# Ledger of designs, part 141: peptides against a protein of PDB entry 3B8E

Target 1, 230 residues: chain A of PDB entry 3B8E
Amino acid sequence: PFLIFIIANIPLPLGTVTILCIDLGTDMVPAISLAYEQAESDIMKRQPRNPKTDKLVNEQLISMAYGQIGMIQALGGFFTYFVILAENGFLPIHLLGLRVNWDDRWINDVEDSYGQQWTYEQRKIVEFTCHTPFFVTIVVVQWADLVICKTRRNSVFQQGMKNKILIFGLFEETALAAFLSYCPGMGVALRMYPLKPTWWFCAFPYSLLIFVYDEVRKLIIRRRPGGWVE

## One batch from the design tools (peptide; made by RFdiffusion4, then SolubleMPNN)

Design b2_p21_3_s2 (from b2_p21_3, 17 letters changed)
Fold by OpenDDE base, seed 2:
Structure b2_p21_3_s2 (fold): chain B 230 residues (1-230), chain A 21 residues (1-21)
Amino acid sequence: as target 1 above (230 residues)
Amino acid sequence: EERVKLFVKLLEELAKALAAA
């Protein structure tokens, strides 16, 4: 999000506080829960990792995590961001290069795509209105990401949902997201304005896409072991 | 400063939740 903010010079899609809430709040418990996941049924049939040649984090894992799943997550967040701004009169094309004027407190006549002028205060309200739905979108996508991380090769349907700590993590991150979104004072304290409950569903297609994509990937790995898809 | 205090409180609650898990 921050790289696109710089490159495209668009209004800030995700605030620093919301990023911290993701990295230190909603991601911590789910990540720890994976340490308690049951081993895959075929794990003892696999050769052990060679610690001299095989890195724990390799280019293939980085490509999968950031190049594929991470891109789908980012697209989900930006989709929500663009929909909210479009509903407020700012079409995606109009946002390109707008940051300089958007962030200038002395410019109170920034025009939207329909010629309506926006004061600095009004623009910041719209910007902060995007932060919470973007955050919630990431949390909803993280549900799928956490579930797919349960296994490397086996389907989630083969592995099942027996990890009670993981289930607790899903509820915890959801409850935290709801708390941050709806608790009184969060708009002032964290610049996280409350969102309509319908915005939770904006991320569901992307969450489903991640899940289906990974299940298909795992199916290919099971049928053709040693391929580039691993 | 109030934002930081609120965030710290949230982290403390999360830490308690983690410790209880």
Scores: peptide ipSAE 0.006, ipTM 0.355, DockQ to the pose 0.054
Fold by OpenDDE base, seed 3:
Structure b2_p21_3_s2 (fold): chain B 230 residues (1-230), chain A 21 residues (1-21)
Amino acid sequence: as target 1 above (230 residues)
Amino acid sequence: EERVKLFVKLLEELAKALAAA
């Protein structure tokens, strides 16, 4: 998000504080919960990793994490961001290069896509209105990400949802997201303005996409071992 | 219906923005 903010010169899609809430808040318990996941049924059929030649993190894993799943997550967040700004009169094409004028407190006549002028205060309200839904969108897509990370090869339906710590992690991150989104004072403390409950559903298609994509990937791996998708 | 129209318009504008980037 911050890279796109700099490169495209768009209004800040996700605040630094909200990023910290993701990295240190909502992701911690879910990530730890994966250490308690049951071994896959075929684990004893796999050769042990050679620590001298086999990297724990390989190019395929980086491609999966950052190039595929991470990209879908980012798209989900930006989708929510662009929808909110569009609903407030700022179409995506109009946001390109707008940051300089957007962040200038002395410019109080920034025009939206419909010719309406926006004061600095009004623009910042809209910006901070985007932060919470973007954050919640990331949490919602992380549900799918956590579930798909349970296994390398087996379907989630084969593995099941027996890890109670993982289930707790899903509820914890959701409860924390709800707390940060709706607790009084969060708008002042974290610049996270309350979101309409309907915005929680904005990320659902992306969560489903992540889940379906990974299940299809795993299916391909099971049917064609040694493929480039592994 | 208005949400669907807005969504379609958003997708079109995103496509334009990506093409311009």
Scores: peptide ipSAE 0.000, ipTM 0.253, DockQ to the pose 0.017
Fold by OpenDDE base, seed 4:
Structure b2_p21_3_s2 (fold): chain B 230 residues (1-230), chain A 21 residues (1-21)
Amino acid sequence: as target 1 above (230 residues)
Amino acid sequence: EERVKLFVKLLEELAKALAAA
């Protein structure tokens, strides 16, 4: 999000506080829960990793995490961002290059796509209104990401949902997201303004896409071992 | 259906923005 903010000069999609809430709040327990996942059914059929030659983080893992799944996650977040701004009169094309004027407190006549003028205070309210739904979108997408991370090769349907700690992590991150979004005073304390309950559903198509994509990927790996998709 | 229409509209606007950049 921050890279696109700089490159496209758009209003800030995700605040620093919300980023910290993701990195330290919602992602921590789910990530730890993966340590308690059951071994894949075929684990004993695989050769042990060579610690001298095989890196824990390789090009395949980076490609999957950042090049594929991470891109889908980013698209989900930006979708929510653009929807909110469009509902407030700012179409995506109008956001390009708008950051400079958007962040200038002395400019109180920034026009939206429909010619409506926005004061600095009004613009900041809209910006901060984007932060919480973007955050929630990431949490919802993280559900799918966490579930697909349970296995490298086996389908989630083969592995099952037996990890109670992972299930707890999903509820914990959701409860934390709800707390941060709806607890009185969070708008003042964290600039996380409350969101409409409907915004929780904005990420669902992307979560489904991630899940389907990964299941198809795993299916291909099972049918064609040693392929580039692994 | 309205959400799909909005999504398509946003994609179109994004495509226009990318083409204009």
Scores: peptide ipSAE 0.000, ipTM 0.270, DockQ to the pose 0.018
Fold by OpenDDE base, seed 1:
Structure b2_p21_3_s2 (fold): chain B 230 residues (1-230), chain A 21 residues (1-21)
Amino acid sequence: as target 1 above (230 residues)
Amino acid sequence: EERVKLFVKLLEELAKALAAA
């Protein structure tokens, strides 16, 4: 998100404080929960990693994490961001290069796509209104990401959802997201303004896409072991 | 209906932005 903010010079889609809430809040318990996941049923049929030749993090894993799943997550967040700004009169094409004027507190006549002028305060309210739904979008896609991380090869349907700590992690991150979104004072303390409940559903197609994509990937790996998809 | 029109317009503008990039 921050790279696109710099390159496209758009208003900030996700604040630093919100990023910290992801890293320290919503990601911590889910990540720990993976340590309690049961081994895949076929793990004993696989050869052990050669510590001299095989890296723990290989190019295939990096490609999956950053080049595939990470891109889908980013698309989900930006989709939500652009929808909110469009509902407030700022179409995506108008956002390109707007950051400099957007962040200038002395410019109080920034025009939207329909010629409406926006004060600095009004613009910042809209910006901070985007941060919370973007954050929630990330949490919702993280549900799928956490579930797909349970296994490398087996389907989630084969592995099952027996890890109670993982289930707790899903509830915890969701509860934290709800708390940060709706607790009074979060707008002042964290610049996280409350969102309409309907915004939670904006991420669902992307969460489903991640899940389906990974299940298809795993299916391909099971049918054709040793491919670049692994 | 207004929301649907807005979404369609959003998609069109995104397509234009991607084409211009």
Scores: peptide ipSAE 0.000, ipTM 0.258, DockQ to the pose 0.017

Design b2_p21_3_s4 (from b2_p21_3, 17 letters changed)
Fold by OpenDDE base, seed 4:
Structure b2_p21_3_s4 (fold): chain B 230 residues (1-230), chain A 21 residues (1-21)
Amino acid sequence: as target 1 above (230 residues)
Amino acid sequence: MERVEEFIRRLEELALELALR
């Protein structure tokens, strides 16, 4: 998100506080929960990793985590961001290069895509209104990400949802997201303004996409072991 | 749904009032 903020010079899509809430709040318990996942049924049939040749973090893992899943997550967040800004009169094309004027407190006549002028205060309210839904979008796509991380090769349907700690993690991150989004005073304390319940649904297609994409990937791996997709 | 939307609206109004102070 921050790279696009710089490169495209758009209003800040995700605040520092919301990033901290993701990294320290919603990611911690889910990540720990993976340590309690049951081993895949074929784990004892796999050769041990060669510590001299096989890196723990390889190019395939980086490509999968950052290049594929991470990009889908980012697209989900930006989709939600653009929807909210469009609902407030700022079409995506008009946001390009707008950051400089957007962040200038002395400019009180920034025009939206329809020629309506926005004061600095109004723009900042809209910006902060985007932060919470972007955050929630990340949490919703993380549901799928957490579930797909349960296994490398087996389908989630084959592995099942037996890890109670993982299930707890899903509820915890969701409850925390709801708390941060709707608790009175969060707008002042964390600049996390409440979101419309409908904005939660903006993330669902991307969460489903992550899940389907990974299940297809795993299916390919099962059918063609040793491929580039593994 | 309507009660939640009304609650959110009230929170938005409160947040706006507090942000403008």
Scores: peptide ipSAE 0.016, ipTM 0.379, DockQ to the pose 0.060
Fold by OpenDDE base, seed 3:
Structure b2_p21_3_s4 (fold): chain B 230 residues (1-230), chain A 21 residues (1-21)
Amino acid sequence: as target 1 above (230 residues)
Amino acid sequence: MERVEEFIRRLEELALELALR
């Protein structure tokens, strides 16, 4: 989100504080929970990793994490962002290069896509209205991401949901997201304005897409071991 | 509340400065 904010010069999609709430709040417990996951049924059929030749982080893992799953997550967040701005008169094409004028407190006549002028305060209200739904979108897609990270080859249906710490992590991140979204004063303290409960559903297609994509990937790996998808 | 907002604003400015370097 922050890279696109800089490169495309668009209004800030996700605030720095909301990013910190993701990285330190909603991601930490779920990530730790993966250390308690049960071994895959075929683990004893795999040779031990050679620590001298086999990297822990390889190009395939980077491609999967940042190039595939991370891009789907980002698309989900940006979809929510663009919908909210479009509902407030700012079409996606009009946002390109708008950041400089958007963030200037002395410019009180920034026009939307319909020629309506917006004050600095009005623009910041709209910007902060985007932060919470974007954050919630990330949390909802992280449900799928956490579940797919349980296994490399086995389907989630084969592995099952036996990891109680992972289930706790899903509950914790959801409860924290709800707290940050709806607790009084969060709009002032964190610039996270309350969202309509319906905005939680905007992320569901992307969460489902991540899940289906990874199950298909795992199916391909099981059918063609040693392929480029592994 | 004002101190927290100011701190947040400073963090955002710092993050922006770091990203632009």
Scores: peptide ipSAE 0.018, ipTM 0.374, DockQ to the pose 0.030
Fold by OpenDDE base, seed 5:
Structure b2_p21_3_s4 (fold): chain B 230 residues (1-230), chain A 21 residues (1-21)
Amino acid sequence: as target 1 above (230 residues)
Amino acid sequence: MERVEEFIRRLEELALELALR
């Protein structure tokens, strides 16, 4: 989000506070829950990792985490961001380069895509209104991420959802996201304005896409072991 | 749905009032 903010010179799509809420709030319990996941049924058929040759973090893991899943997450967040701004009169094409004027407190006549003028205060309200739905979008896609991380090779349908701590993590992150989104005073304290309940559904296609993509990947790995997808 | 939306609208209005203070 921050790289696109700089490169495209668009209004800030996700605030620093919301990022901290993701990293420290919604990700911790789910991440810990993976330590309690049952071993895959084929674990005893795999050779032990060679500590001298086999890196814990390899190019495949980086490609999967940042290059594939992370891009789908980012697309989901930006989709939500652009839809909210478009509903407020700012079409995506008009956001390019708008940041300089958007962030200038002395400019109170920034025009939207329909010629309506926006004060600095109005623009900042719209910006902060985008932060919470972007955050919620990340949480919703994280549901899929957490589920796909249960296994490396086996389908989630083969592994099942027996990890009670993981289920607790899904509820915890969702409850925290709802709390941060709807608790009175969060708009003042964290600049997280409440979102319409319909905005939660904007992330669902991307969450489903992550899940389907990973299941297809795992299917390929099972059918063709030793491929570049492992 | 409508009651939740109304509640959210009221929260938004309150948040805006507080944010402008």
Scores: peptide ipSAE 0.014, ipTM 0.334, DockQ to the pose 0.061
Fold by OpenDDE base, seed 1:
Structure b2_p21_3_s4 (fold): chain B 230 residues (1-230), chain A 21 residues (1-21)
Amino acid sequence: as target 1 above (230 residues)
Amino acid sequence: MERVEEFIRRLEELALELALR
């Protein structure tokens, strides 16, 4: 998100505080829950990693985590961001290069895509209004990410949802996201303005996409073990 | 309220500075 903010020179899509809420809040319990996941049925049939040749974090893992899943997550967040800004009069095309004027507190006549002028304060309210739904979008996409991280090869349908701690993590992150989004004072404390309940659904296609993508990946791995997709 | 906002703004500015380096 922050890279696109710089490169595209758009208003800040996700604030530092919301990032911290993801990393320290909503991601912690789910991540810990994976330690309690049941081993895949074939784990004892796999050869041990060669510590001399095999990196713990290899290019394939980086490519998958950041290059594939992370990109889908980012796309989901940006989709939500663009929807909200569009609902507030700022079409995506108009956002390109707008940051300089957007962040200038002395410019109080920034026009939206419809010629309406926005004060600095109004723009910042809209910006902060985007942060919360972007955050929520990440949480909703993390549901799929957490579920897909349960296994490397087995389908979620094969592994099942037996990890009660993971289920608890999904509820916890969702409850925390709802709390941060709707608790009075969060707009002041964390710049997390309340979101319309409908904005939660902006993430669902991307969450489903991640899930389907990974299930297809796992299906390929099961059919062609030792391939580049593993 | 203002102090928290200022703190957050400073963090954002710092993050921006770090990203631009």
Scores: peptide ipSAE 0.020, ipTM 0.370, DockQ to the pose 0.028

Design b2_p21_4_s1 (from b2_p21_4, 18 letters changed)
Fold by OpenDDE base, seed 2:
Structure b2_p21_4_s1 (fold): chain B 230 residues (1-230), chain A 21 residues (1-21)
Amino acid sequence: as target 1 above (230 residues)
Amino acid sequence: AEEVRELAEKLLKLAKELREK
């Protein structure tokens, strides 16, 4: 997210403190839960292959999966960010290169895509309004990703929610999201303004799409073992 | 855990520096 912010020169979609809360709070517990579940699933499938080569392959698979999940989360967050800004009159194309004027306190006449002028204070309110939904979107996407990552080949419906660590991770990240979104003072402390409950649902279509995509992927893998989709 | 802590400290430091600007 921060790299895209620098490259595209768009308004900051996610605050640095919020990024830290995601990376340290919301990503760590899910990552641990996934590591445990993969270890359990791999223990069940593996004949004792060479422990060194198998560990390396697992670490590569885990790192690749984590990297992919992180990219999907970022895409989900950016989707929500662009939706909120578009609803406030800033179309995605107009945001490109706008950061310089957006962050300038002396420019109080930044125009949106419809010619509406925005003061610095108004712009910052909109920016900080994006931070909380971006975070919540990541959490909601993580729900889907964690559920998906339970199985490489089996449907979520077949394996069920047996991993207690995963369930705990889902609860913890949801509780953290609720705390950061609704606790008094978070707007000042974290630059995360309170989230309207309706925005929790903004990520649901995206999470559903990921879920459907992965179930289809798994179905293809089951029908065509050894395909390029593996 | 130690690597995560070190990363957290670096990120917190960066966050503070960015807030001061």
Scores: peptide ipSAE 0.005, ipTM 0.265, DockQ to the pose 0.023
Fold by OpenDDE base, seed 4:
Structure b2_p21_4_s1 (fold): chain B 230 residues (1-230), chain A 21 residues (1-21)
Amino acid sequence: as target 1 above (230 residues)
Amino acid sequence: AEEVRELAEKLLKLAKELREK
């Protein structure tokens, strides 16, 4: 998210506090969940053929998988961001390079894609309106990520949702997202304005994409043991 | 999760730096 913010010089899609909440609130429970995850029955039964090569391959594949999933997560967040800004009159193309003027308190006539002028205060309201949905989008996409991380080779449908810690993590992330989105004072304290319930659904296509991607990946791994995707 | 965490930490640092400017 931040890389695109820098490269495209767009208005800040995600506030620092929201990023902190993601890091501290949404990543800790998943990490704990994964630590307590029972190894897949197939992993437990297979001794590593070559501990050195298998570790290196595993690290590369984990890195690639997480990198790809992270890219999908970022795309989901940015999609939500661009949709919200577009609904407020700022088309994605118009946002390119707009940050400098957007953040300038002395410019009160920043034009949107339709020629409407926006005051600094109005721009900050719409920016902060984006923070909460972006955060929620990441949380919703992380649901998929957490679920897919439970299994390395097996389908989620085959292994099932037996990890109680994972389930707890999903609820905790959701509760945190709801708290930050709807608790009074969060708009002032965290610059997270209340989220319309409809925005929770904006991330679902991306969550589904992650699930499909991971299931396809796992299917390839199962069909081609020892492949580069393994 | 660890890569996401590292990314988030990098993003946080960068966001702090940008906020201080």
Scores: peptide ipSAE 0.009, ipTM 0.282, DockQ to the pose 0.023; fails the geometry check
Fold by OpenDDE base, seed 5:
Structure b2_p21_4_s1 (fold): chain B 230 residues (1-230), chain A 21 residues (1-21)
Amino acid sequence: as target 1 above (230 residues)
Amino acid sequence: AEEVRELAEKLLKLAKELREK
């Protein structure tokens, strides 16, 4: 997200505080919950044929899978960001290069895609309105990520939701997202303005996409043991 | 949950302090 912000020179889609809340609040407890997940019976039963090469390959593939999931997660956040800005009159093309004028406190007549002029204060309200739904989008996508990471090969439907710690982590993450999104004063304290509940659903297609992607991946791994997708 | 709440409160407090500075 931060790289796209620098390259495209768009208004800031995600605040630093929000990033910290993701890294410390939403990722840590779920990661711990996954550590307590029952080791897949298949991981324990298959001794690596070559402990050195097979471990390295598996680590690389895991890293690539997490990298791909992270990219889809970021895309979901940016989609929500662009939709909100478009609803407020700023089309994605118009946002390119706009940051300099957007962040200038002395420019109070920044035009949107429809010729409406926006004051600095109005622009910052819209920017901060984007921070919350970006965060919420990440949380909703993380639900799918956590569920799919429960297993490497088995379908979620086969493994089920047996880990109570994982379920607790999902609720905690959701509660934190709701708190940051709707608690009075978060706009002033965290630059996260309240979000309409309907925006929670904006991330669901991406969550579903991740889920389908991982299920297809796992299906391929099960059908072709030893393929490059392992 | 309590640890995350405590952490969130600490982060909120820190954010407020940084803004007042």
Scores: peptide ipSAE 0.007, ipTM 0.282, DockQ to the pose 0.036; fails the geometry check
Fold by OpenDDE base, seed 3:
Structure b2_p21_4_s1 (fold): chain B 230 residues (1-230), chain A 21 residues (1-21)
Amino acid sequence: as target 1 above (230 residues)
Amino acid sequence: AEEVRELAEKLLKLAKELREK
């Protein structure tokens, strides 16, 4: 999100402190949960035929899969960001290059896509209104990510939710999202304004998309063992 | 853990710099 903010010169979609909350609060416990998750019985039963080559291939495939999931997460967050800004009169095309004028306190007549002028205070309220939904979108998408990452080959429906640490991570992440979204003073402290409860549901399609994507991937792997999708 | 810590420190530094501007 921050890289796109710099490269595209768009208004800041997600605050730096919020990014830290994701990295430290939402990603750490899940990562630990995955480390303690018993490797799929199939992974443990397969003696590595060639430990060096098979490990390298597996690491590359895992890296690509996580990279793809991370891109889908970012797309989900940006979708929510663009929807909120569009609802406030800023179309996505108009946001490109707008950052310089957007962040300038001396410019109080920044025009939206419809010719409405926005003061510095007004546009900062809109910006900070985007931060919370973006964060919540990432959290909801991460629910699916965490659940799918527990298995490499087996469907989530086959393996079930046996990892207590994973379940704890999901609850912690959700509790953190609720705290940041609804606790008084978070708008001032973290520049995350309170979120309407309806915005929690806007992220569900992306969570479902990741879930379906991974289930399809796993299905392909099961049908074509040794394929490039592994 | 060390890479995450370094990233966190960099992000905190950036956040401070952004607040001071």
Scores: peptide ipSAE 0.006, ipTM 0.263, DockQ to the pose 0.022

